# Designs tried in a protein design run: peptides against a protein of PDB entry 5K2M. Part 92

Target 1, 273 residues: chain A of PDB entry 5K2M
Amino acid sequence: MRIGITYTVLRREEMAIKERAGEFGEVVMLHEDDLLFPGNYDLDVVIIRNVSHFKALYTARLFESEGIPTVNSSRLIFEAGDKLFATLRLAGKVPVPEWKAALSEGGALRVPDSLGYPLVSKPVFGSWGRLLAKVNDRDSLEAVLEHRKWMKNPLYGIHYFQEFVEKPGRDIRSYVIGGEFVGAIYRYSNHWITNTARGGKAEPCSDPEVEELSVKAWEAFGEGALAIDIFESEKGLLVNEVNPNMEFKNAARVTGADMAGKLVEYAVEVAKT

## One batch from the design tools (peptide; made by RFdiffusion4, then SolubleMPNN)

Design b2_p17_2_s1 (from b2_p17_2, 9 letters changed)
Fold by OpenDDE base, seed 2:
Structure b2_p17_2_s1 (fold): chain B 273 residues (1-273), chain A 17 residues (1-17)
Amino acid sequence: as target 1 above (273 residues)
Amino acid sequence: KEREEALRLTLEERLAR
């Protein structure tokens, strides 16, 4: 078996994936600079680890065009990596924060009539809580919308909003790979944006409801490897978002779960189908 | 539905774990 691994930066995750993939066959590391298409890639499967959502999406689609399956698939990356598209999938299967999407400033200005204040403005793409805004009032909403007008990417004109969920100084990140729950962590932060990549502490999460909800959230997509972000609210557990290009170094360290091994095992299964 | 609601921990119960 020949396993490709595409990457932008060789992180702890990519090193672990490489190491585990070596137990199953030949490993071909493919930096973004090595990727040219069409190409004659002799690979049975490709694990997609490009940092950019769009680079990951297009890389997956390009390998699929060569008849090589990817983990994750371009379909999963597309549907899960867009916050709005992910919400559309999730909302049919699991509890999600109340949300609104607007396609114009005039539409966006009416969002508080439904969600109230405070609300959260999110870009439909991006990671690490980039361009998240807590919008407390009309003036703040107008400011966010004004700034969006000057953003060059047309996707910033897609206005995605959620209710502001009061979190208990933490959120949950779970991991589901091939439909199997692999583990979960609490991510602690004194800021309303909880993210371990921003210096938050992680602790193991052992909660059967989190496990069940995480599997159901994965089933909304039905394939691949997902990190799932869950909020603990007064309304119960809410699935906030999913990530088809997960970081797991903190989760693996804290839980002891073999995230890299599970990802490789799933990729090997995909290669055999 | 009632059994699923009865199995759900409150936020306080989750924080106590």
Scores: peptide ipSAE 0.343, ipTM 0.775, DockQ to the pose 0.012
Fold by OpenDDE base, seed 1:
Structure b2_p17_2_s1 (fold): chain B 273 residues (1-273), chain A 17 residues (1-17)
Amino acid sequence: as target 1 above (273 residues)
Amino acid sequence: KEREEALRLTLEERLAR
């Protein structure tokens, strides 16, 4: 078994994946600078750990074009890494925050007629809460839309909105790999944007309903390794988004779960199919 | 459906954990 690992930065996650992959076979570390296509890669599977969503997507698709399976697949990265496409998958299986998509400014201006205020404006792509806006009124909506006109990437012209969910100073991040629940954490923040990457405290989450909902959310995609963001609301648990390029350092530390091992085990299973 | 609804913790019950 020859296991490739693509990466941008050698983080704790990539080091742990490398170490665990060594127990199953030969490990080939592939920095983004090493990736040229078409290439003669002698690999049975590739674990995709590129930081950029688009680089991860294209890397996965390029290996797949050479007959080498990837974890995650380019299909999963594409569908899960886009907030709107992920919502479309999730909404059919699990509770999600109320949402609306508009394809023009004129359409976006009508979103409050259905969702009311406050709203959350999200880009369909991006990480770490970038370009998230709480939209409390018409003036704020107009400002967000005006700024979007000046953004060069046409994907910023896809207007995705959610209802604003009042969170109890935390959210939940769960992990499902190959359909198996691996663990979950609470992420604490006084800001309405909860992210442990912004210095939030993490604590273990042991909730059977979170576990069940996380597996159902994974089943909306039906493959791969996903981190799942869940909100605690007065309406119950809501699946906000998923991440096909999960960071798990804090979750692994807090839960003691072997997320790197589970990811490698799944990659080995994928290589054998 | 009724059993699934009956097993859902309220927000207060979740925060008490």
Scores: peptide ipSAE 0.356, ipTM 0.774, DockQ to the pose 0.012
Fold by OpenDDE base, seed 4:
Structure b2_p17_2_s1 (fold): chain B 273 residues (1-273), chain A 17 residues (1-17)
Amino acid sequence: as target 1 above (273 residues)
Amino acid sequence: KEREEALRLTLEERLAR
């Protein structure tokens, strides 16, 4: 078994994946600078750990073009890594926050007529809560829309909005790999954006409802390894988003779950299919 | 600190090839 691991930087996750992959076969580390295509790679599977969503997506697709399966697949990265496309999948299977999409400023200005205020403006791509805006009023909406016009990436012209969900000072991040629930954590923050990358405390989450909902959320995509962000709301549990390029160092530490091992095991299974 | 460590480890891994 020859396992490729693509990466931008060696984080704790990539180090753990490398270590565990070494127990299953030969490991080929592939930095972004080492990736040239066509490349005639001799690999049975590639674990995609590029930091950039788009680099991960294209890397996966490029390996697939050479007949090498990837974890995650380019299909999964594409569908799960876009917040709007992910919402479209999730909304058919699990409770999600109320959402609207608009393809123009004029459309976006009518979103409050349906969702009300406050609402959350999200880019369809991006990590770590970047460019999330709590929009409390018309003036704030106009400001967000104006700023989007000056952003270079045309994807910023895709206007995705959610209702603002009141949370109990935390959210939940769960992990499902190959359809198996691996673990979950609470992420505590005094800010409405809960993100462990911004210094939030993590604690174990042992809730059967979270486990069931997480598996159902994964089933909306039907493959791969996903981190799932869940809100505790007055309406019950809501699946906010999924991440096909998950960070898990805090979850692994807090839960003791073998996230890296489970990911490698799944990659080995994919290689055999 | 974690970012600096990750960068260091990345450089070390690339140099070890």
Scores: peptide ipSAE 0.534, ipTM 0.939, DockQ to the pose 0.927; fails the geometry check
Fold by OpenDDE base, seed 5:
Structure b2_p17_2_s1 (fold): chain B 273 residues (1-273), chain A 17 residues (1-17)
Amino acid sequence: as target 1 above (273 residues)
Amino acid sequence: KEREEALRLTLEERLAR
């Protein structure tokens, strides 16, 4: 078996995936600079570890066009990596924060009539809390909308809003791979944007309700490896978002969970299907 | 649904873990 691993930066995750993949077969590391299509790749499966959502999406689709399955699939990357499309999947299966989408400024200005204030403006794409705005009032909403008009990417014209969820100084990130719960962590931050990449403390999360909810959230997509962001609220657990390009270095360290191994095992299963 | 709701921890109970 030949396992491809595409990557932008050789992180600890990619090193761990490479190491574990070596136990199952030949490993082919593919930096973004190595990727040319059509390429006639001799691979049984490709693990997609490109940092960019769009690069990951296109890379997955390009391998699939050559008959090579990917983990994650281009379908999953597309559906889960877009916050609005992910919400559409999740909302039918699990509790999510209240949300609205608008396709114009005029539509967006009516969102507070339904969600109230404060609300969160999110771009449909992007990682690490980029361009998240807590919108406390009308003036702030107008400012966010005005700024969006001048942004070059037309996807910034898709206005996705969520209710502001007051978090207890932490959130939960869980990991589900191939439908199996692998682990979860608390991410601590005094900032309303909780991100481990910004130096937040991580601790193990052992919560059966989190495990159950995480699996249900994964089932909304029905394939692949997902990191799931969960809020603890007065309304109970809420699935905020999912990430098909998961970072797991901190979670693996803190929980001791074999996330790299589980990802490789799943990729091997996909290769055999 | 009711039984699943009855088994859910409150936020306070969850934070006390």
Scores: peptide ipSAE 0.345, ipTM 0.765, DockQ to the pose 0.012

Design b2_p17_2_s2 (from b2_p17_2, 6 letters changed)
Fold by OpenDDE base, seed 5:
Structure b2_p17_2_s2 (fold): chain B 273 residues (1-273), chain A 17 residues (1-17)
Amino acid sequence: as target 1 above (273 residues)
Amino acid sequence: MEEEEAKRLTEEEREAK
């Protein structure tokens, strides 16, 4: 068994994955600078840990083109890494925040007629709550839309909105790998954007409803390793988003779950299929 | 440490664009 690991930065997650992969076979660390395609990679599977969503997506697809399976697959990275495409998968299986998508400013200006105020503007791509806006009124909506016109990436012209969900000063992040629930944490923040990358504290979450919902959310995609962001709302649990390029150092530390080991075990299973 | 790491990752994601 030869296990590739692609990475941009050697984080705690990549170090843990490398260590655990060494128990199953030969490990080949592949920095982004080492990657040229087409290539003659002698690998049974590649674990994709590139930081950039698009680099991860293209790296996965390039290895797949050479007959080397990846964890996650390019399909999963594509569908789960886009908030709108992820919502389309999730909405048929699990409760999600109310949402609207618009393909023009004129469409976007009508979103409040359905969602009301406050609403949340999200880019369809991006991490750590980047470019999330709480839109409280018409003036704020117009400002967000005006700023989007001057953004260079055409994907900023895809207008994705959610209802604003009142949260109890926390959200939940769960992890499902190969259809198995691995663990969950509460992420605490005094800000409406709860993210541990923004100074949030993490605590273990042991809730059977979270476990069941997390597995159902994973089943909407049907493969791979996902981090799942869940909101506690007055309406109950809502699946906000999924992440196919998960960070797990805090969750692993807090829960004691072997997330790196579970990821490697799944990659070894994928290599054998 | 986590905020600095998140800032670094956000900058790296910006440079990767």
Scores: peptide ipSAE 0.015, ipTM 0.550, DockQ to the pose 0.078
Fold by OpenDDE base, seed 1:
Structure b2_p17_2_s2 (fold): chain B 273 residues (1-273), chain A 17 residues (1-17)
Amino acid sequence: as target 1 above (273 residues)
Amino acid sequence: MEEEEAKRLTEEEREAK
């Protein structure tokens, strides 16, 4: 078994994955600078750990084109890493926050007619709460739309909105790998954006409802390793988004779960299929 | 942008230990 690991930055996650992969076979670390295609890679599977969503997507697709399976697959990265495409998958299986998509400014201006205020404006791509806006009124909506006009990437012209969910000063991040629930954490923040990358505290989450919902959310995609973001709302648990390129250092530390090992085990299973 | 932010966050976590 020869296991590739693609990466941009050697983080704690990549170090843990490397260490655990060494127990299953030969490990080949592949920095982004080492990736040239077409190539002659002697690998049974590649674990994708590129930081950029698009670099991860293209890297996965390039290996797949050479007959090498990836974890995650390019299909999963594509569908799960886009907030709108992920919502389309999730909405058929699990409770999600109310959402609306608009493909023009004129369409976006009508979103409050359906969702009311406050709204959350999200880009369809991006991490760490970048370009998230709480939109409380018409003036704020117009400002967000005006700013989007000057953004060069055409994907910023895809207007994704969600209802503002009142959260109890925290959200939940769970981890499902190969359909197995691995663990969950609470992420605490005094800000409506609860991401631990912005200074939030992590604590263990042991809730059977979270576990069941997390597995169902994973089943909406049916493959790979996902981090799942869940809101506690007055309507119950809502699946907000998923991440096919998960950070897990805080979750692994807090829960004691072997997330790196579970990821490698799944990659080995994929290599044998 | 994403890579730079990831590098920064990784560096900030190294300095906080």
Scores: peptide ipSAE 0.022, ipTM 0.622, DockQ to the pose 0.120
Fold by OpenDDE base, seed 3:
Structure b2_p17_2_s2 (fold): chain B 273 residues (1-273), chain A 17 residues (1-17)
Amino acid sequence: as target 1 above (273 residues)
Amino acid sequence: MEEEEAKRLTEEEREAK
């Protein structure tokens, strides 16, 4: 068994994945600078750990073009890594925050007629709460839309909105790999945007409802390794988003769950299919 | 941008431990 691991930055997650992969076979670390295609890669599977959503997507698709399976697949990265496409999968299986998509400013200006205020403006791509805006009124909506007109990437012209969900000063992040629930944590924040990257308190989450909902959310995609972000709302649990390029160091530390081992075991399974 | 931010955050986390 020869296991590739693509990466941008050697984080705690990539170190743990490398260590665990070494128990199953030969490990080939592939920095982004090492990736040229078409190539001659002697690998049975590649674990995709590129930081950028688009770099991860294209890396996965390029290895697949060489006949090498990836974890996650380019299909999963594409569908799960776009907030709107992920919502389209999730909404048919699990409770999600109320949402609207608009393809023009004129469409976006009518979103409050359905969602009301406050609402949340999200880009369809991006991490760590970048370009999330709480929109409290018409003037704020017009300002967000005006700024979007001047953004260079045409994907910023895809207007995705959610209802604003009041949270109890925390959210839930769960992990499902190959359809198996691996663990969950509470992430505490004093801000309406929960950002783990800034040293937020994490605690273990042991809730059978979270476990069941997390597995159902994974089943909306039907493959791979996903982190799942869940809100505790007055309406019950809501699946906000999924991440096909999960960070898990805090979850692994807090829960003691073998996230890296489970990911490697799944990659080895994929290599054998 | 995303890669540079991830690099910075990883470096900050290494310094904090």
Scores: peptide ipSAE 0.025, ipTM 0.636, DockQ to the pose 0.174
Fold by OpenDDE base, seed 2:
Structure b2_p17_2_s2 (fold): chain B 273 residues (1-273), chain A 17 residues (1-17)
Amino acid sequence: as target 1 above (273 residues)
Amino acid sequence: MEEEEAKRLTEEEREAK
């Protein structure tokens, strides 16, 4: 068994994955600077740990073009790593926050007619709550839309909005790998954006409803390793988003779950199929 | 930008230890 691990930054997650992968076979660490395609890679599977969504997506697709399976697959990264595409998958299987997508400024200006205020403006890509805006009124909506016109990436012209969900000062992040629930945490924040990467406290979440919902959310995609972000709302549990580039250091620490091991085990099983 | 933020966060986590 030869296991590739692609990465941008050697984080705690990548170190843990490397360590656990070494128990199953030879480990080949592949920094982004090492990646050239076509490359004639002699690997049975590649674990994708590139930080950038797009670099992860293209890296996965490039290995797949050489007949090497990836965890996650380029399909999963594509569908799960885009907030709108993920919503389209999730909405048919699990409760999600109310959402609207618009493809023009004129369309976006009509979103409040359906969702009201406050809204959350999200880019379809990006991590750690980057470019999230709480839109409380028309003036704020116009300002967000005006700023989007000056953003160079055409994907910023895709206007994705959610209802603002009132949360109890926390959200839930769960982890499902190969269809198995691995664990969940509460992420505490005094800010409406809950993210442990911004210094939030994490605590274990042991809730059977979270476990069931997390597995159902994973089943909307049907493969790979996903972190699942769940909101506690007045309407009950809502699946906000999924992340195919899962960070798990805080969750592994807090829950004691062997998330790196489970990821490697899944990658080994993918390599055998 | 995302990679730079990831690098920064990784460095900040190293300094906080």
Scores: peptide ipSAE 0.023, ipTM 0.613, DockQ to the pose 0.171

Design b2_p17_2_s3 (from b2_p17_2, 7 letters changed)
Fold by OpenDDE base, seed 4:
Structure b2_p17_2_s3 (fold): chain B 273 residues (1-273), chain A 17 residues (1-17)
Amino acid sequence: as target 1 above (273 residues)
Amino acid sequence: KEREEELELTEREREAK
């Protein structure tokens, strides 16, 4: 078994994946600078750990074009890594925050007519709560929309909105790999954005309802390794988003779950399919 | 803290993710 691992930065996750992959076969570390296509890669599977969503997507598709399966697949990265596309999948299986999408400023200005205020404006791509805006009123909405016009990436012109969900000073991140629930954490923050990358703290989450919901959320996609962000709301648990390029160092530390091992085991399974 | 890893990324990489 020859396992490739693509990466941008050798983080704790990539180090753990490398270490665990070494127990299953030969490991080939592939920095983004090493990736040229078409290529003669002698690999049975590639674990995609590129930081950029788009680089991860294209890297996965490029390996697949060489007949090498990837974890995650380009299909999964595409569908799960876009917040709007992910919402479309999730909404058919699990409770999600109320949402609207608009393709123009004029359309976006009518979103409050349906969702009311406050809203959350999200780019369809991004991490660590980047460019999330709590939109409390018309003036804030206009400002967000104006700023989007000056952004270079045309994807910023895709306007995705959610209702603002009141949370109990935390959210939940769970991990499902190959359909198996691996673990979950609470992420605590005094800010409405609870992401640990913004200074939140993590604690173990042991909740059967979270486990069940997480598996159902994964089933909306039906493959791969996903981190799942869940809100505790007055309406119950809501699946906010999923991440096909998950960070897990804090979750692994806090829960003791072998997330790197589970990811490698799944990659080995994929290689054998 | 995951923010440490964010700080290790280039500006371009931060923009791309």
Scores: peptide ipSAE 0.015, ipTM 0.559, DockQ to the pose 0.073
Fold by OpenDDE base, seed 5:
Structure b2_p17_2_s3 (fold): chain B 273 residues (1-273), chain A 17 residues (1-17)
Amino acid sequence: as target 1 above (273 residues)
Amino acid sequence: KEREEELELTEREREAK
């Protein structure tokens, strides 16, 4: 078996994936600079570890066009990596924060009529809480919308809003690979945006409700490896978002779960189907 | 071509995500 690994930066995750993949076959590390298509790639499967959501998406689709399956698939990257598309999948299966989408400024200005204040404004793409805004009032909403008009990417014209969820100074990140729950962590922060990439502490999360909810959230997509962000709210657990380009070094360290091994095992399974 | 350099994600690389 020949396993490709595409990457932008060799992180602890990519090193762990490389090491574990070596136990199953020949590993071919493919930096973004090495990728040209169409190409003659002799690979049974490719693990997609590009940092950019769009580079990951296109890389996956390009390998698929040559008959080489990818983990994650381009379909999963597309649907899970867009917050609105992910919400559309999730909302039919699991509790999610109340949300609204608007396709114009005029539509966006009416969102508080349904959700009230405070709101959270999110871009449909991006990571680490980038361009998240807590919108407390009309003036703040107008400011966010005004700034969006001058952003070059047309996707910033897709207005996605959630209710503001009061969290107990933490959120949950769980991991589901091939439909199997692998582990979960609490991420602690004094800021309303809880993200370990911004200096949050991680602790193990052992909660059967989190495990069940995480699997159900994965089943909304039905394939691949996902990190799942869950909020603890007054109305119970809410699935906030999923990530098809997951970082897991902190979760693996804290839980002791073999995230890299589980990902490779799943990729090997995909290669055989 | 294997590049075996462990790098911390720069802000620029994070912006590309």
Scores: peptide ipSAE 0.015, ipTM 0.562, DockQ to the pose 0.162
Fold by OpenDDE base, seed 2:
Structure b2_p17_2_s3 (fold): chain B 273 residues (1-273), chain A 17 residues (1-17)
Amino acid sequence: as target 1 above (273 residues)
Amino acid sequence: KEREEELELTEREREAK
């Protein structure tokens, strides 16, 4: 078996994936600079670890066009990596924060009529809490919308809003690979954005309700490896978002779960189908 | 319950996204 691994930066995750993949077959590391298409790639499966959502998406689709399956698939990356598209999948199966989407400034200005204040403005793409805004009032909403007009990427014209969820100074990140719950952590922060990529602390989360909800959230997509972000709210657990290009170094460290091994095992399974 | 410090992403990693 020949296992490709695409990457932008050789992180702890990519090193762990490489090491575990070596137990199953020949490993081919493919930096972004090595990727040219169409190409003659002799690979049975490719694990997609490009940092950029769009680079990951296109890389996956390009390999698939050459008959090489990817983990994650371009379909999953597309559906899960867009916050709005992910919400559309999740909302029918699991509790999610209340949300609204608007396609114009005029539409966006009516969102508070439904969600009230405070609300959260999110771009449909991006990581590490980039361009997340807590919108407390009309003036703040107008400011966010004004700034969006001057952003070059047309996707910033897609206005995605959520209710502001009061959290207990933490959120939950769980991991589901091939439908199997692998583990979960609490991510602590004094900021309303609890993303540990900007610092903070983590500890293991052992909660059967989190496990069940995480599997259900994964089933909304039905394939691949997902990190699932869950909020503890006054209304109970809410699935906020999923990540088809997950970081797991901290979660693996804290839980002791073999996340890299589980990912490789799943990729090997995909290669055999 | 002991909490562990999370490693922040480097500036280089953030620029890659």
Scores: peptide ipSAE 0.016, ipTM 0.517, DockQ to the pose 0.058
Fold by OpenDDE base, seed 3:
Parts: C-alpha cells; sequence; structure tokens
Structure b2_p17_2_s3 (fold): chain B 273 residues (1-273), chain A 17 residues (1-17)
C-alpha cells in the first residue's frame, strides 16, 4: 500500500495523518510544489490536505485522471466546498437554515421579501467567516451588493443569503468519516461568527441527536470525510454547512477521538475498492 | 526543509482556504 498525502502546510492534522498512514504502508508526502501533471504517480490512494479549496479540488481531479482515487474525491470537494451546492444536497435530507439565492442585484433586493431582516450574506466559497455580513436593513443590503459589484471574482455575483439564526453563544462541529460518526465539539464565541481558529473555547459534545443528524448530513453526499457545522436554534438543530477540508486538531484534543486514524482507515478502504 | 516542519497557517494560506 502506497499512500500519498498532498499538503500546503504541515499542520498537526497532516503530522497525525502521516503517522497513522505509516502503520498501513509506505507514505509519500507531496507538497504543492512537488505536484506536476501528468506525473505518472505510483500511489494506491491520495489523501488531499491542500489548504485552498480550489487547489484541493484540482489536485483531486488530476490524481483521479491518472486512475488514483482520492480522499476526498473531487466530486465531494466540489459539492461540499460550495455553500450553495452543499445547501442543495443538505436541504433534501436534514433541517437547514432558511436560505435564498439570487443571480442578480435586482433578484437580491427581493430576498428580504421572503427571508425578512436580519439576514446573513455569504460568499459561496471561503472559510473563517470571511465576507459574512449580518444585514439588518435595506441600506445595509444595498451596501453589500454595491461592494460585490467591484469584486474581481465572478463567483461574488452569486448571491447566497441565509436567515440570521440566534445561537446560544456557541455552535457545534461534528465529524463523519466514511459514514461513521467520529465525534463532536461545542465552539464558544461571544461574536455571532463562531470560529475556534481565532481562540474560541472548545468542549466535547455528547448528544445523540447531533450524532444522528451528522450521519444524515453526511448521507446527503454519500462519501468521504466531512466536518459538519450545526446550529442550536429555537426551532431545533440546523445544519449550516459542511467542510470537505476539515481541521480537527482541537476536536481530537478535546474528544480524544482518533480522527487521523479514522481518515487513514477510510483511505485504505477506498484504495481497495 | 521548512515544508517538512510543522508550520502554522499564514494569513495568505488562510485566505486561500
Amino acid sequence: as target 1 above (273 residues)
Amino acid sequence: KEREEELELTEREREAK
């Protein structure tokens, strides 16, 4: 068994994945600078750990073009890594926050007629709460739309909106790998945008409803390793988004779950199919 | 090599995510 691991930065996650992969076979670490295609790689599977969503997507597709399976697959990265495409998958299986998509400014200006105020404007791509805007009124909506017109990337012209969900000063991040629930954490923040990467407190989450909902959310995609972001709302649990390029160092530390081991075990399974 | 050591994400790398 020859296991490739593509990466941008060697994080605790990549170190743990490398260590666990070594128990199953030969490990080939592949920094982004080492990736040229076609490359005639001699690998049974590749674990994709590139930081960039788009670099991860293209890396996965390039290995697949050489007949090498990837974890995650380019299909999963594409569908899960776009907030709108992910919502389209999730909405048929699990409760999600109320959402609207518009393809023009004129369409976007009518979104409050359905969602009301306050609402949240999100880019369809990106992480760490970048370009999230809480929109409280018409003037704020017009300002967000005006700024979007001057952004270079045409994807900023895809207007994705969500209802503003009141949260109890925290959200939930769960992990499902190969259809198995691995663990979950609470992420605490005093801001409406919760992110542990900015120094937020993490605590273990042991809730059977979270486990069941997380597995159902994964089943909307049907493959791979996903981190799942869940809101605790007045109307119950809501699946906000999924991440096919998951960080898990805080979750592994807090829960004691061997997320790296589970990811490698799944990659080995994929290599054998 | 620096790429073989544990590195924290730079702001540029976080922007690329």
Scores: peptide ipSAE 0.015, ipTM 0.564, DockQ to the pose 0.168

